Peptides against a protein of PDB entry 8HF1. Designs and how they scored, part 84

Target 1, 320 residues: chain A of PDB entry 8HF1
Amino acid sequence: NVMLYATKPTEVMVSFPHQEQVLTVTRLISAEIEKFYVSLDLMNIGVQPIRRSKSLQCLRDPSKKSFVKQLFNDFLYQMKEYGIYAASIAIISLIVEFDIKRRQAETLSVKLMHRTALTLCEKIRHLLVQKLQDMTYDDDDDNVNTEEVIMNFSTPKVQRFLMSLKVSFADKDPKDICCLVFVERRYTCKCIYGLLLNYIQSTPELRNVLTPQFMVGRNNISPDFESVLERKWQKSAIQQFRDGNANLMICSSVLEEGIDVQACNHVFILDPVKTFNMYVQSKGRARTTEAKFVLFTADKEREKTIQQIYQYRKAHNDIA

## One batch from the design tools (peptide; made by RFdiffusion4, then SolubleMPNN)

Design b2_p16_1_s1 (from b2_p16_1 with D13E)
Fold by OpenDDE base, seed 1:
Structure b2_p16_1_s1 (fold): chain B 320 residues (1-320), chain A 16 residues (1-16)
Amino acid sequence: as target 1 above (320 residues)
Amino acid sequence: EEIPELDLPPLPESKV
């Protein structure tokens, strides 16, 4: 019985306007991905031999086309939810993934498919970086990593998140900070991590205060070389967070064994709380006496979010 | 207990 010790963190809300970034570049990127999907559907890559490994690897389309579409759909989601700055980081993860898959391709047709996907990712990266450079006087890619560029090309949710970090942690002792940031999707962890590295480096009040890490959910035990690197990264990141060498951890899963060890003083829920279990488990990480549990909501969804949290509070109190 | 709003500065004006 892991006694869910009734942690009484202070629950706080951060509201943000629901503004869709209606940029021409986002429309162009979406249109290029849709054209690619049409081309992808026409590609004859053959039926890949179903490795009958009995485990829940069931959803890998034997064609590998579904996986390619999933990565681009996840990218489109990140671009929409976090903005074009976050998308410029997210696309790098796709480039790495498709290059690995291209190298590991068992057939020329599959190799060509991943090469075509990679070429599209490089085009998307160029379009994103070029748009970020609209605010810079210099063509150097490093000049797009300023606080101003990050803020301007982020969604209101991400802007409010960055502001909440600045207000919460500016000029504090790094040792007094133990922060968790929960996001819904695995790929969002890497994207928000990269964004935070650049933001912290460009924000003097945070540069020597916050040391971020990320943890992706272990459930994707792909036996691939990337999964070994990811597992090594996860172990290192968790250890750094335990040792206090990192004081902010971005997570897509509340169930990760590594987070059980440390009482956090801040828990940020960047994406919507979809389940009672997610609420209880994430809130249960805010275990210090002055712990804050910070919820992000669109203004239009604020009341619905509040009512949902009250229902979860009630349900939690009825079980405790 | 009501959920308080975190006091944050205004959002930057969009230059885009």
Scores: peptide ipSAE 0.448, ipTM 0.917, DockQ to the pose 0.800
Fold by OpenDDE base, seed 5:
Structure b2_p16_1_s1 (fold): chain B 320 residues (1-320), chain A 16 residues (1-16)
Amino acid sequence: as target 1 above (320 residues)
Amino acid sequence: EEIPELDLPPLPESKV
């Protein structure tokens, strides 16, 4: 029971300016997705036979249109919250998902729907990569994965997160690092993982210091549709983190996975702490003597965030 | 107890 241990990690805050990165490319991408939603609503996919398979998900949307919209809405959220560079990684996950769904389509109408979604994702990917290349002076070096490109095309939140990792872990022994990074959304774990791989590879002080992994939250809605690959990846990532072969783990929630992660010396809360349970569980992983619990907040929400953390501290001390 | 702010270098000026 994580609540029974009075963990007293050093709580630290990182503030960042709320800058909406209002780029022309971001507006264009949003407008193309909205046009696609109008077209998607007009698509006659027919009455799909209710697959008598007991999965609650097949009962909720027989059209599969809401699932397509959900993936694009999650992409739009990642582009807004983490920036264009993170979006260029996030779109690859949509391409993979829609290609799988296109191949698994039982009807020509569903196959066409997923093909149209895939074509839009490929267009979005091209627009994002082209915008990342605007900073590369040398036409010959397709290397959009430099520290400078990552930093300039990331939101202030992600910039401060990357700087916090650099300041906290530069030139340290990898064995002395056990870090958790909490994010709000499942899909953000893979996006931030891909961003961190490229950032660590571009940052000499971190290349041999940080080895990231990510946990993929179990889809409670359809364990039968969890790809054998996702389940293998999750088990491998957790085992690597337990064995110390990975020293930074990105996760959406401690509870969703039922995974007992070891005691950590660093816990980063990249997204807002929305619940007391999330606060107690994430803080309860920072159990070493010099453990740090780092909170990220927008400057505009700083006071509200501080007050909320003081309320959670009080409530935690009243139960402990 | 106040929550200290982590000392970090300034954000890079946006070139974009």
Scores: peptide ipSAE 0.454, ipTM 0.918, DockQ to the pose 0.826
Fold by OpenDDE base, seed 4:
Structure b2_p16_1_s1 (fold): chain B 320 residues (1-320), chain A 16 residues (1-16)
Amino acid sequence: as target 1 above (320 residues)
Amino acid sequence: EEIPELDLPPLPESKV
C-alpha cells in the first residue's frame, strides 16, 4: 500500500533536443565491440560444469558469453543515452567486473575470454579519455573533469539534467534538499553517480549543497550472485540517505521492491516512465507540499509523454 | 492542468 498521501506534487517537464551525437570515436568503439562479438562467438570455452544453483534464473548461457555481451550492450546504451563523458566512467565499471571475473575463472579458456574483454575495455577507455582531452587546449591541464568538459561531452538529456540541478539547488541549505533521481537501468545509477560527483565538485554553487548517493535494486538474479559487498553497500547508501548524510539518491526502478525511502521534495525521472506502477510509486515519493516531480523528454516525444502522463493522472485519480 | 516547462538557460553550443 503506497499510502496515497493527499499532497499532489507539482509535475514539471524538461524537454531536450534528440541529438544523436554520432562522433567518430563512438563509431570506432561500436565497431570494436562488434568485432569482439564475432571473436567471442568463435571462442571455445568448453562445457562449463552446470553448477546446480537451483535458481532457474542462472540459465544464463553456460558459456558466460551472454553476460559479457550484456555488459558491453549496457555500456553502448549508456554511451548513446548519456554521452562520452558518462561512457568514460561506465567503462571503468566494466574493467572492474571483467578483472574480478578473470580472477574467479575456473578454466584457462574462461580466463582468456575475460582477459580479451578487459583488453578491449582498456582500449575503449583510452579512446574515450583521448577524446575528452581534445578540449584541453593547454597540454599542462589534463583535467577532463571540468564543468565545461562534462557539459560538452554529455547528451542534451544529461546537460538539461545538470542544468535542472543547478537551477533547483544552487546555494540552498543541504538540509532542505531531499532528492530522488530515477533511471531505467541499474548500471546507469553508478555511471550518473560518478558523473554527478565530478560535476558537483567542479560546480561551486553545488559543491557544499548536494551529496549524491546511489542505490541499485536487488538483482532478480540469485541472491548468491549479489556479493556480500553489494548488499552492505546498498544498506549503507540507504542509511546515509535516511540520516541526511546524502540528500540526492540515484535509483533504478527499485520501487517495485518496496524500499521505503523517506518523503522527498524533489523527484527527477531522467528516463521515460514506462509503466503506471513506476509513475505512481516514483510520484508517491514526492510527499511535501512544495514537492516537484520533474519529467525528462526528448522534444520529438514531448506530446506523447504529456498524453501518457495525463492518462496516468486520470488512472491514478480513478483509484484514489 | 497543463504540465509546465522548467525554465532553464539555453544549452551550451557543442564545441566538439
Scores: peptide ipSAE 0.450, ipTM 0.918, DockQ to the pose 0.827
Fold by OpenDDE base, seed 3:
Structure b2_p16_1_s1 (fold): chain B 320 residues (1-320), chain A 16 residues (1-16)
Amino acid sequence: as target 1 above (320 residues)
Amino acid sequence: EEIPELDLPPLPESKV
């Protein structure tokens, strides 16, 4: 019985300055979203046919307005946490979602609500792209996807993340890389995936080294609302990562749901570790002899983050 | 054991 001693990964920290990049464009976008919320609250979208519950009192379907507000709040979070370059990618996902919801609308009032949201997203996209073009000589949309533009319009957190990938993986054999990147939110997986595709394409040392994929956690809501396309895409992305056709996987809560991913040599925790389960499960994927578990923290939160990791280490050793 | 810091080059100067 060769007890394969599970090699404990080396825990490493990356600190970044907590700078709120308060650009004029971010203030304008936030103000336009707040104006839209006031208009949205005044919209009469009518009564949706409530299934079986007898309470006649909920005259407004708050769920459809609430979902629209949730998507814009998630966008504002991504713009704040990852920067305006990441926001320019995130807004495209909102455009696609609101166009689908506009086409699926059963009533004229709901169709108009989603159309108004879509028009706001198109305005936000224009404001973001125009700001990215301030560093380009040519008005061509393709010129905004350079390493320099991505780095300058990203938060210090994202800058340190991209630098950590470049230092860790420059000119390495793709077959020797198995990397996981953990993020907190579902929509962040897709946003950071789009950012990484553009960054890798613009960075010669990474272009033939890193092949990214993303996985989104299952909706804690009924699996009936997950599109057949999303479920097929997740299965394909997992299979590509298992087959070695992708060597970097961006994940949210996917591992908390018991999705078995191969043993990795790098695990990056881009967002704060909020739970003991997230710590154990993400760290438990770094299983190779030289495996690294990399934690990102703001300088102001560094001491608190270190204390939290020591508590999680202690709790893990008490269970093992 | 103390958690080591990853050695990284300085952040780019903000041109924005």
Scores: peptide ipSAE 0.450, ipTM 0.916, DockQ to the pose 0.805

Design b2_p16_1_s2 (from b2_p16_1 with P4K D13E)
Fold by OpenDDE base, seed 3:
Structure b2_p16_1_s2 (fold): chain B 320 residues (1-320), chain A 16 residues (1-16)
Amino acid sequence: as target 1 above (320 residues)
Amino acid sequence: EEIKELDLPPLPESKV
């Protein structure tokens, strides 16, 4: 039995300047969301009976307001971390979610709450698209999806990520590419997927080379809340990646133990590695002889990131 | 081994 020593992937770093995009539009959007939170706190959405708790005291279903605030907080995070172009894609996911929740509303007060959230998302979308159009001569929404607009309205992290894809994969055979991209948050997968579709379509060297997909990690929260449609879509996306019909997969969680994904030649960690488990499991997908494990870090956090990776390497070698 | 930096072109100048 020749123990095929799994060739350790080459660990590579990509540094980016820590620039806070202090745009007037981002400040305006943040201020409109804060005004909306004040109005949301004043809304009476009524008492929903909590099924199991005997105590009559939980008068307001804080879960519905909390969920609305969570979606806007996740949007604000994406706008800050990925830029206003990514935010223009992310806001569409909020529009879809609030329209579904508005239609599913059991009470008039809950329906009005989701309608008010939807109206704010539509206003935010117009403010973002109008700002993207500042670089275009034509008022056509399709003209905002150029390589130049995507790069200019993305954070330095996203710019370096897109450049790393272009340098790594320009004019390669799509069959020789098996790439994973890890992100922290569930909604970031959809946002970065939409951004990559537009970037690849606008970049001739990548248009016939990269075919992206995304998968959302199973919420360890009840599989009962995952729609049958989301589970079918995840299975289809994984199957397309196994069959080679997709060669780049965006993931928000380490593919749980038991998702057999083929050996990848590239693994990109777009967001900070927060845990030893994330490090081991993501790195363990880079299994080819020439495999690269690419880490993104802000310049100010570079030394701390390097030291953390050396600690994780040591801990991994002590267990192996 | 030491973690090496990936050689990439310079970032575009911000036009915003």
Scores: peptide ipSAE 0.423, ipTM 0.913, DockQ to the pose 0.784
Fold by OpenDDE base, seed 1:
Structure b2_p16_1_s2 (fold): chain B 320 residues (1-320), chain A 16 residues (1-16)
Amino acid sequence: as target 1 above (320 residues)
Amino acid sequence: EEIKELDLPPLPESKV
């Protein structure tokens, strides 16, 4: 039970300026998604047969329109919270998802809906990649994966996160690193993983030091083909992390209850700590000697974040 | 114990 051991990691804060990247491309993408929602609401896809999926979510959207909107809303969130570079990776996950759903479509109307969503995702991908290429002389998609492009097209939060990794791990022995990165949302795990792969590959001081993996929360969704692949990926990722073949694991908060991972020397909380349970569970992973628990906060929320952490520390000490 | 800030270099100037 993670709560039974009073771990005393060094708690560290990383502040970042709350700057919204006000790019014309982000406004255009948001407007295209809103236009698509209007079109989606007008689509007659009929009543879908209720699959006896025990998942309450599958019961709520007989039209599958809310699922399409959820994916685009999660994309918009990632674009806002992590920047357009992260968004260029996040959109690929939507492309894959909508192509799977298009192929699995039981009706022509649903197939068309997912095709239209996919076409929008390809347009969004093109707009994002084109904007990343504004800093490159070469039209090759691989040239957008430089440290400079990643840093310039990331939010201050992500910039500070990448800098924190560089300062913490540059030229260290990979075996001495056991790092967890906690994010709020499931889709953020894949997005930040892709970003980190490219960043590490472009950063000589990290290229042979950090080997990232990600773990997505167990889908309570029926064991469809995607959930089987995700389960295989999760098992492989956890095993690689246990074996030391991966030394950085990106996790969503939903995983805190179910991950049996080794004691880590670094725990990064990239998104705000919303609950005492999240605080205790995530902090409880930083168990090695001299373990660090690193919190990210906007400058404007710094004092509020500090006070909240002191309240959680007090509450934790009163229970321990 | 006080929460210390991690010493990090300044953010790069936005070229965007």
Scores: peptide ipSAE 0.427, ipTM 0.915, DockQ to the pose 0.781
Fold by OpenDDE base, seed 5:
Structure b2_p16_1_s2 (fold): chain B 320 residues (1-320), chain A 16 residues (1-16)
Amino acid sequence: as target 1 above (320 residues)
Amino acid sequence: EEIKELDLPPLPESKV
C-alpha cells in the first residue's frame, strides 16, 4: 500500500504564465468541429442493432455519435492545453481511430459518419502542419520537428516542462535517470510521448540521455475492446521501463491502480493534482535518495496550488 | 519545508 510508506521527496514548483494562444488557425479548427457537430446531430444513423455483447459500452452509446464527439473534444482540449505542435500529433491518433472504425462499420450510415469525421481530421492535420511550416524556409516535413518550432508552437506549460527536462537531465548518464511524468488524460500520454520523441531528437543534450515510453491505464471498459495491439504496447512499455531500456515513462492518473513500477528519482506532475489519492500515489513513486517531485502550475493558481499541496502533505503525514 | 520554485531560463519570445 503506497500510503503506508512515508516518502520524503523534495517538492519543487514550476510556474508558467496563462497564455491562451489565440491563433486564427485554432479558431478555424474549433469552428469546423462545431459545424461538424451540427451536421453529426442531423445525421440519421438509424436504430443501431444493440449488439447483445455483454460489454456495458455498447449499451451506453447506441448512436456512436457521443464517442465521435468525445474524441474531437479530447483533441480540442489537447490543442488548448498543450498547443498547436501537440495538436498536430494528437490528430494522427484520431485519424487512425476513425479509419479503424470506418473499416469496422456494420452499416453504411456508420461508415459514412466515420468517413466524414476522418475527412475533417485530414483537413485539421493539413491546417496544423501548414501553420508549423510558417516558421520553416523549406517545405520539407522534417523541418517542422526542430526545437525552435516545438517551443514556439507549444503552450507556456509545455515550454516550461521541456525546459525543466533539459535543465534536469542535460548530459547526465541515462542509467541514473528514472522519471515518471503524470498527465490527467489517457490521450495526452501518446501526444506528449510523440512531442518528447521529436524534442529529444532535436536537443543534442538529451538525444542519448532520455528514452521515453508511455503507458495508458487499463480502461475498466471491457477488455474485449482493448485492441490486442494496445495490450501488447502496454506490456512492452512497462517491461522496457523495468529493464532500464526506457528511463522516462508518461502515465495518466488512471494508472493509480496496481502497476508495479520501480522507485523513481523524478516525478513530474504536468497537469493539476485534483485529488489526495493522485498526490499520494504519484509522490509515493519518488522513493530514491534525493528524489524530486515537480509540480506544474499556472502563475494565477500558484498560491492555491501550494496551499492544496500543504494540505495534502499534512493529511499524508497524519496517516503515514 | 517550503516548496521552492525551480530556477529556469526565461520563456522564449513568441514569434507567432
Scores: peptide ipSAE 0.427, ipTM 0.917, DockQ to the pose 0.794
Fold by OpenDDE base, seed 2:
Parts: sequence; structure tokens; C-alpha cells
Structure b2_p16_1_s2 (fold): chain B 320 residues (1-320), chain A 16 residues (1-16)
Amino acid sequence: as target 1 above (320 residues)
Amino acid sequence: EEIKELDLPPLPESKV
């Protein structure tokens, strides 16, 4: 019961300017996705059998079109919230997912739908990589993974996050670090993980200091839909973090009751704290005496965020 | 206790 520990981590705020990075490339990508949605709505993919699994409260769109739209909407969210560099990583996850679905397609129409989605993802990837290369003199893909490129093509939120990691962990002993990073969405975990791998590798002060890992929370809806691979990955990621082979863990959900994660000295909340439970459970992982609980907020939302945290703090103290 | 701001270096100037 995480509520029982009156952990008093130092609550710290990181403000970032609300800059909508309205780049021409992001507008082009959004317009291409919108055109694709019009095309997708016109696609006849046939009636898919409604597999009534008792546990799926969400009517899976029998058309699978809603799932395709969800992945692109999640991508657009990553691009908006984290920037072009993060989007270049996020699009790879869509490519992999649509290629799997294309191969697993039971019908030619569904196969074609996933092929069209894949072709769009490849186009988007090219547009993103080309834009990252605008800062590089050499056409080598390896040159886009520099600290400078990562920072310039990241949103102010991500820039402040990376700076916060650098300031917090530069030249420290890896053994003294136990860091959690909470994000709102499952796909963000992998995106930010890939970004952090490249950033850490390009940042000498962090290269031998931080070893990131990511964990996607279990789908509450059905453990049967978790691939054996995802479950193995989660178990391996947790084990690496327990064994000290990883010292930074990115999570999309508060680690379920029963994931015994060691006491952390840093907890970063990269996305807004939306619920009291998220606040208590994430803060309850910061258990060391010098533990920091770091919140990220847009400047315009700073006061509202502070007031919300004070309300949560009060509510927590009234229960404890 | 008041929530303190973390001291961070300035944001890089956008080259783009």
C-alpha cells in the first residue's frame, strides 16, 4: 500500500514555454494524414466478425480503421508534444505495427489498408529524417543523432526534460541513481526511450551514467492480449532495473500494485498529473531521504499545476 | 513547503 509511506520527497517544478512548433513539415504531415483518413473512410474492408470477448468494453471497431486512426492520432500527439526528433522514432513503431498487421491480414482489403498506412508512414519517416538532416552537412543517418539535433528538434518540454537529466545526473555514479520517468501514453514510453538512448549516447556526461529502460503497464483489459513478447520484455525490463543494469525506467502507468520496484531517488513526471492516484502512486516511489519529485508544466499552466499539487498534497495528508 | 523551480540553463535558440 503506497499510501502508508509518508514519503516527503522534495517537489520540484520545471516550467517550459508553450511553443507550438508549427513547422512546415508538421503541417505537411498532418495534411497527409488527413488525406489518408478520407481515403481510409472510402475503403471497403468488409464486415469483420464481431469477436465478442466479454472483457472488451470497447467495441473494437470491426473495421480495424479506428485502430489505424488511433495509431496516427497517437503519432500526431507525439509529434506535437515531444517534437520532430521524437516523431522520427515514433513513426518507426507505426511502421513495425502496420507491417505486422499487413502480414497478419486475413483479407486482401485489410492487407491493402495496412499497406497504404505503411506507405504513408514511410513517406512521413522520409519527411522527418530529411528535416533532421537540414542541420547536418553529411547525408549519413548517424549524424542526426547528435545532442544538438535532438535538442533543436525537440519541444521545449523535452528540452527542459533532457536538461533536467543532464543537471541531475552528469558525472554521477550510476549506482547512486534510481530514476523513474512517468509519461501519459504507452507509445510515449518507447518514443522517449529511443530519444533518451540517442541523447545519452551523444552526451559524454551521461553516456556511462544513465542506462534507460522502458515499461508499458499491463493492459488492464486482458492479459491474454499482451503478447508473450511484451510480457517477456516487461519482466526483463523490471529485472534489469532491479539488478541495477538499468537505472532509469520510463513508465506509462504507475507500476501496478505488486511490481516491487526499489526505492527511487528521482521521479520525473513528464506529462501532466491528471489524477490523485497518479500523484500518490508516482510520488510514493520517491522513497529515499533526498528523493526528488520533478513536475513538468507549461508556463501558462504553472499556477494551475501548483494549486492542483497542493490540493493533492493536502488530500494525501488528510488520509495518511 | 513551496514547490521550487529547478535551476536550468537557458533553452537553446531555435535555429529553425
Scores: peptide ipSAE 0.435, ipTM 0.919, DockQ to the pose 0.795

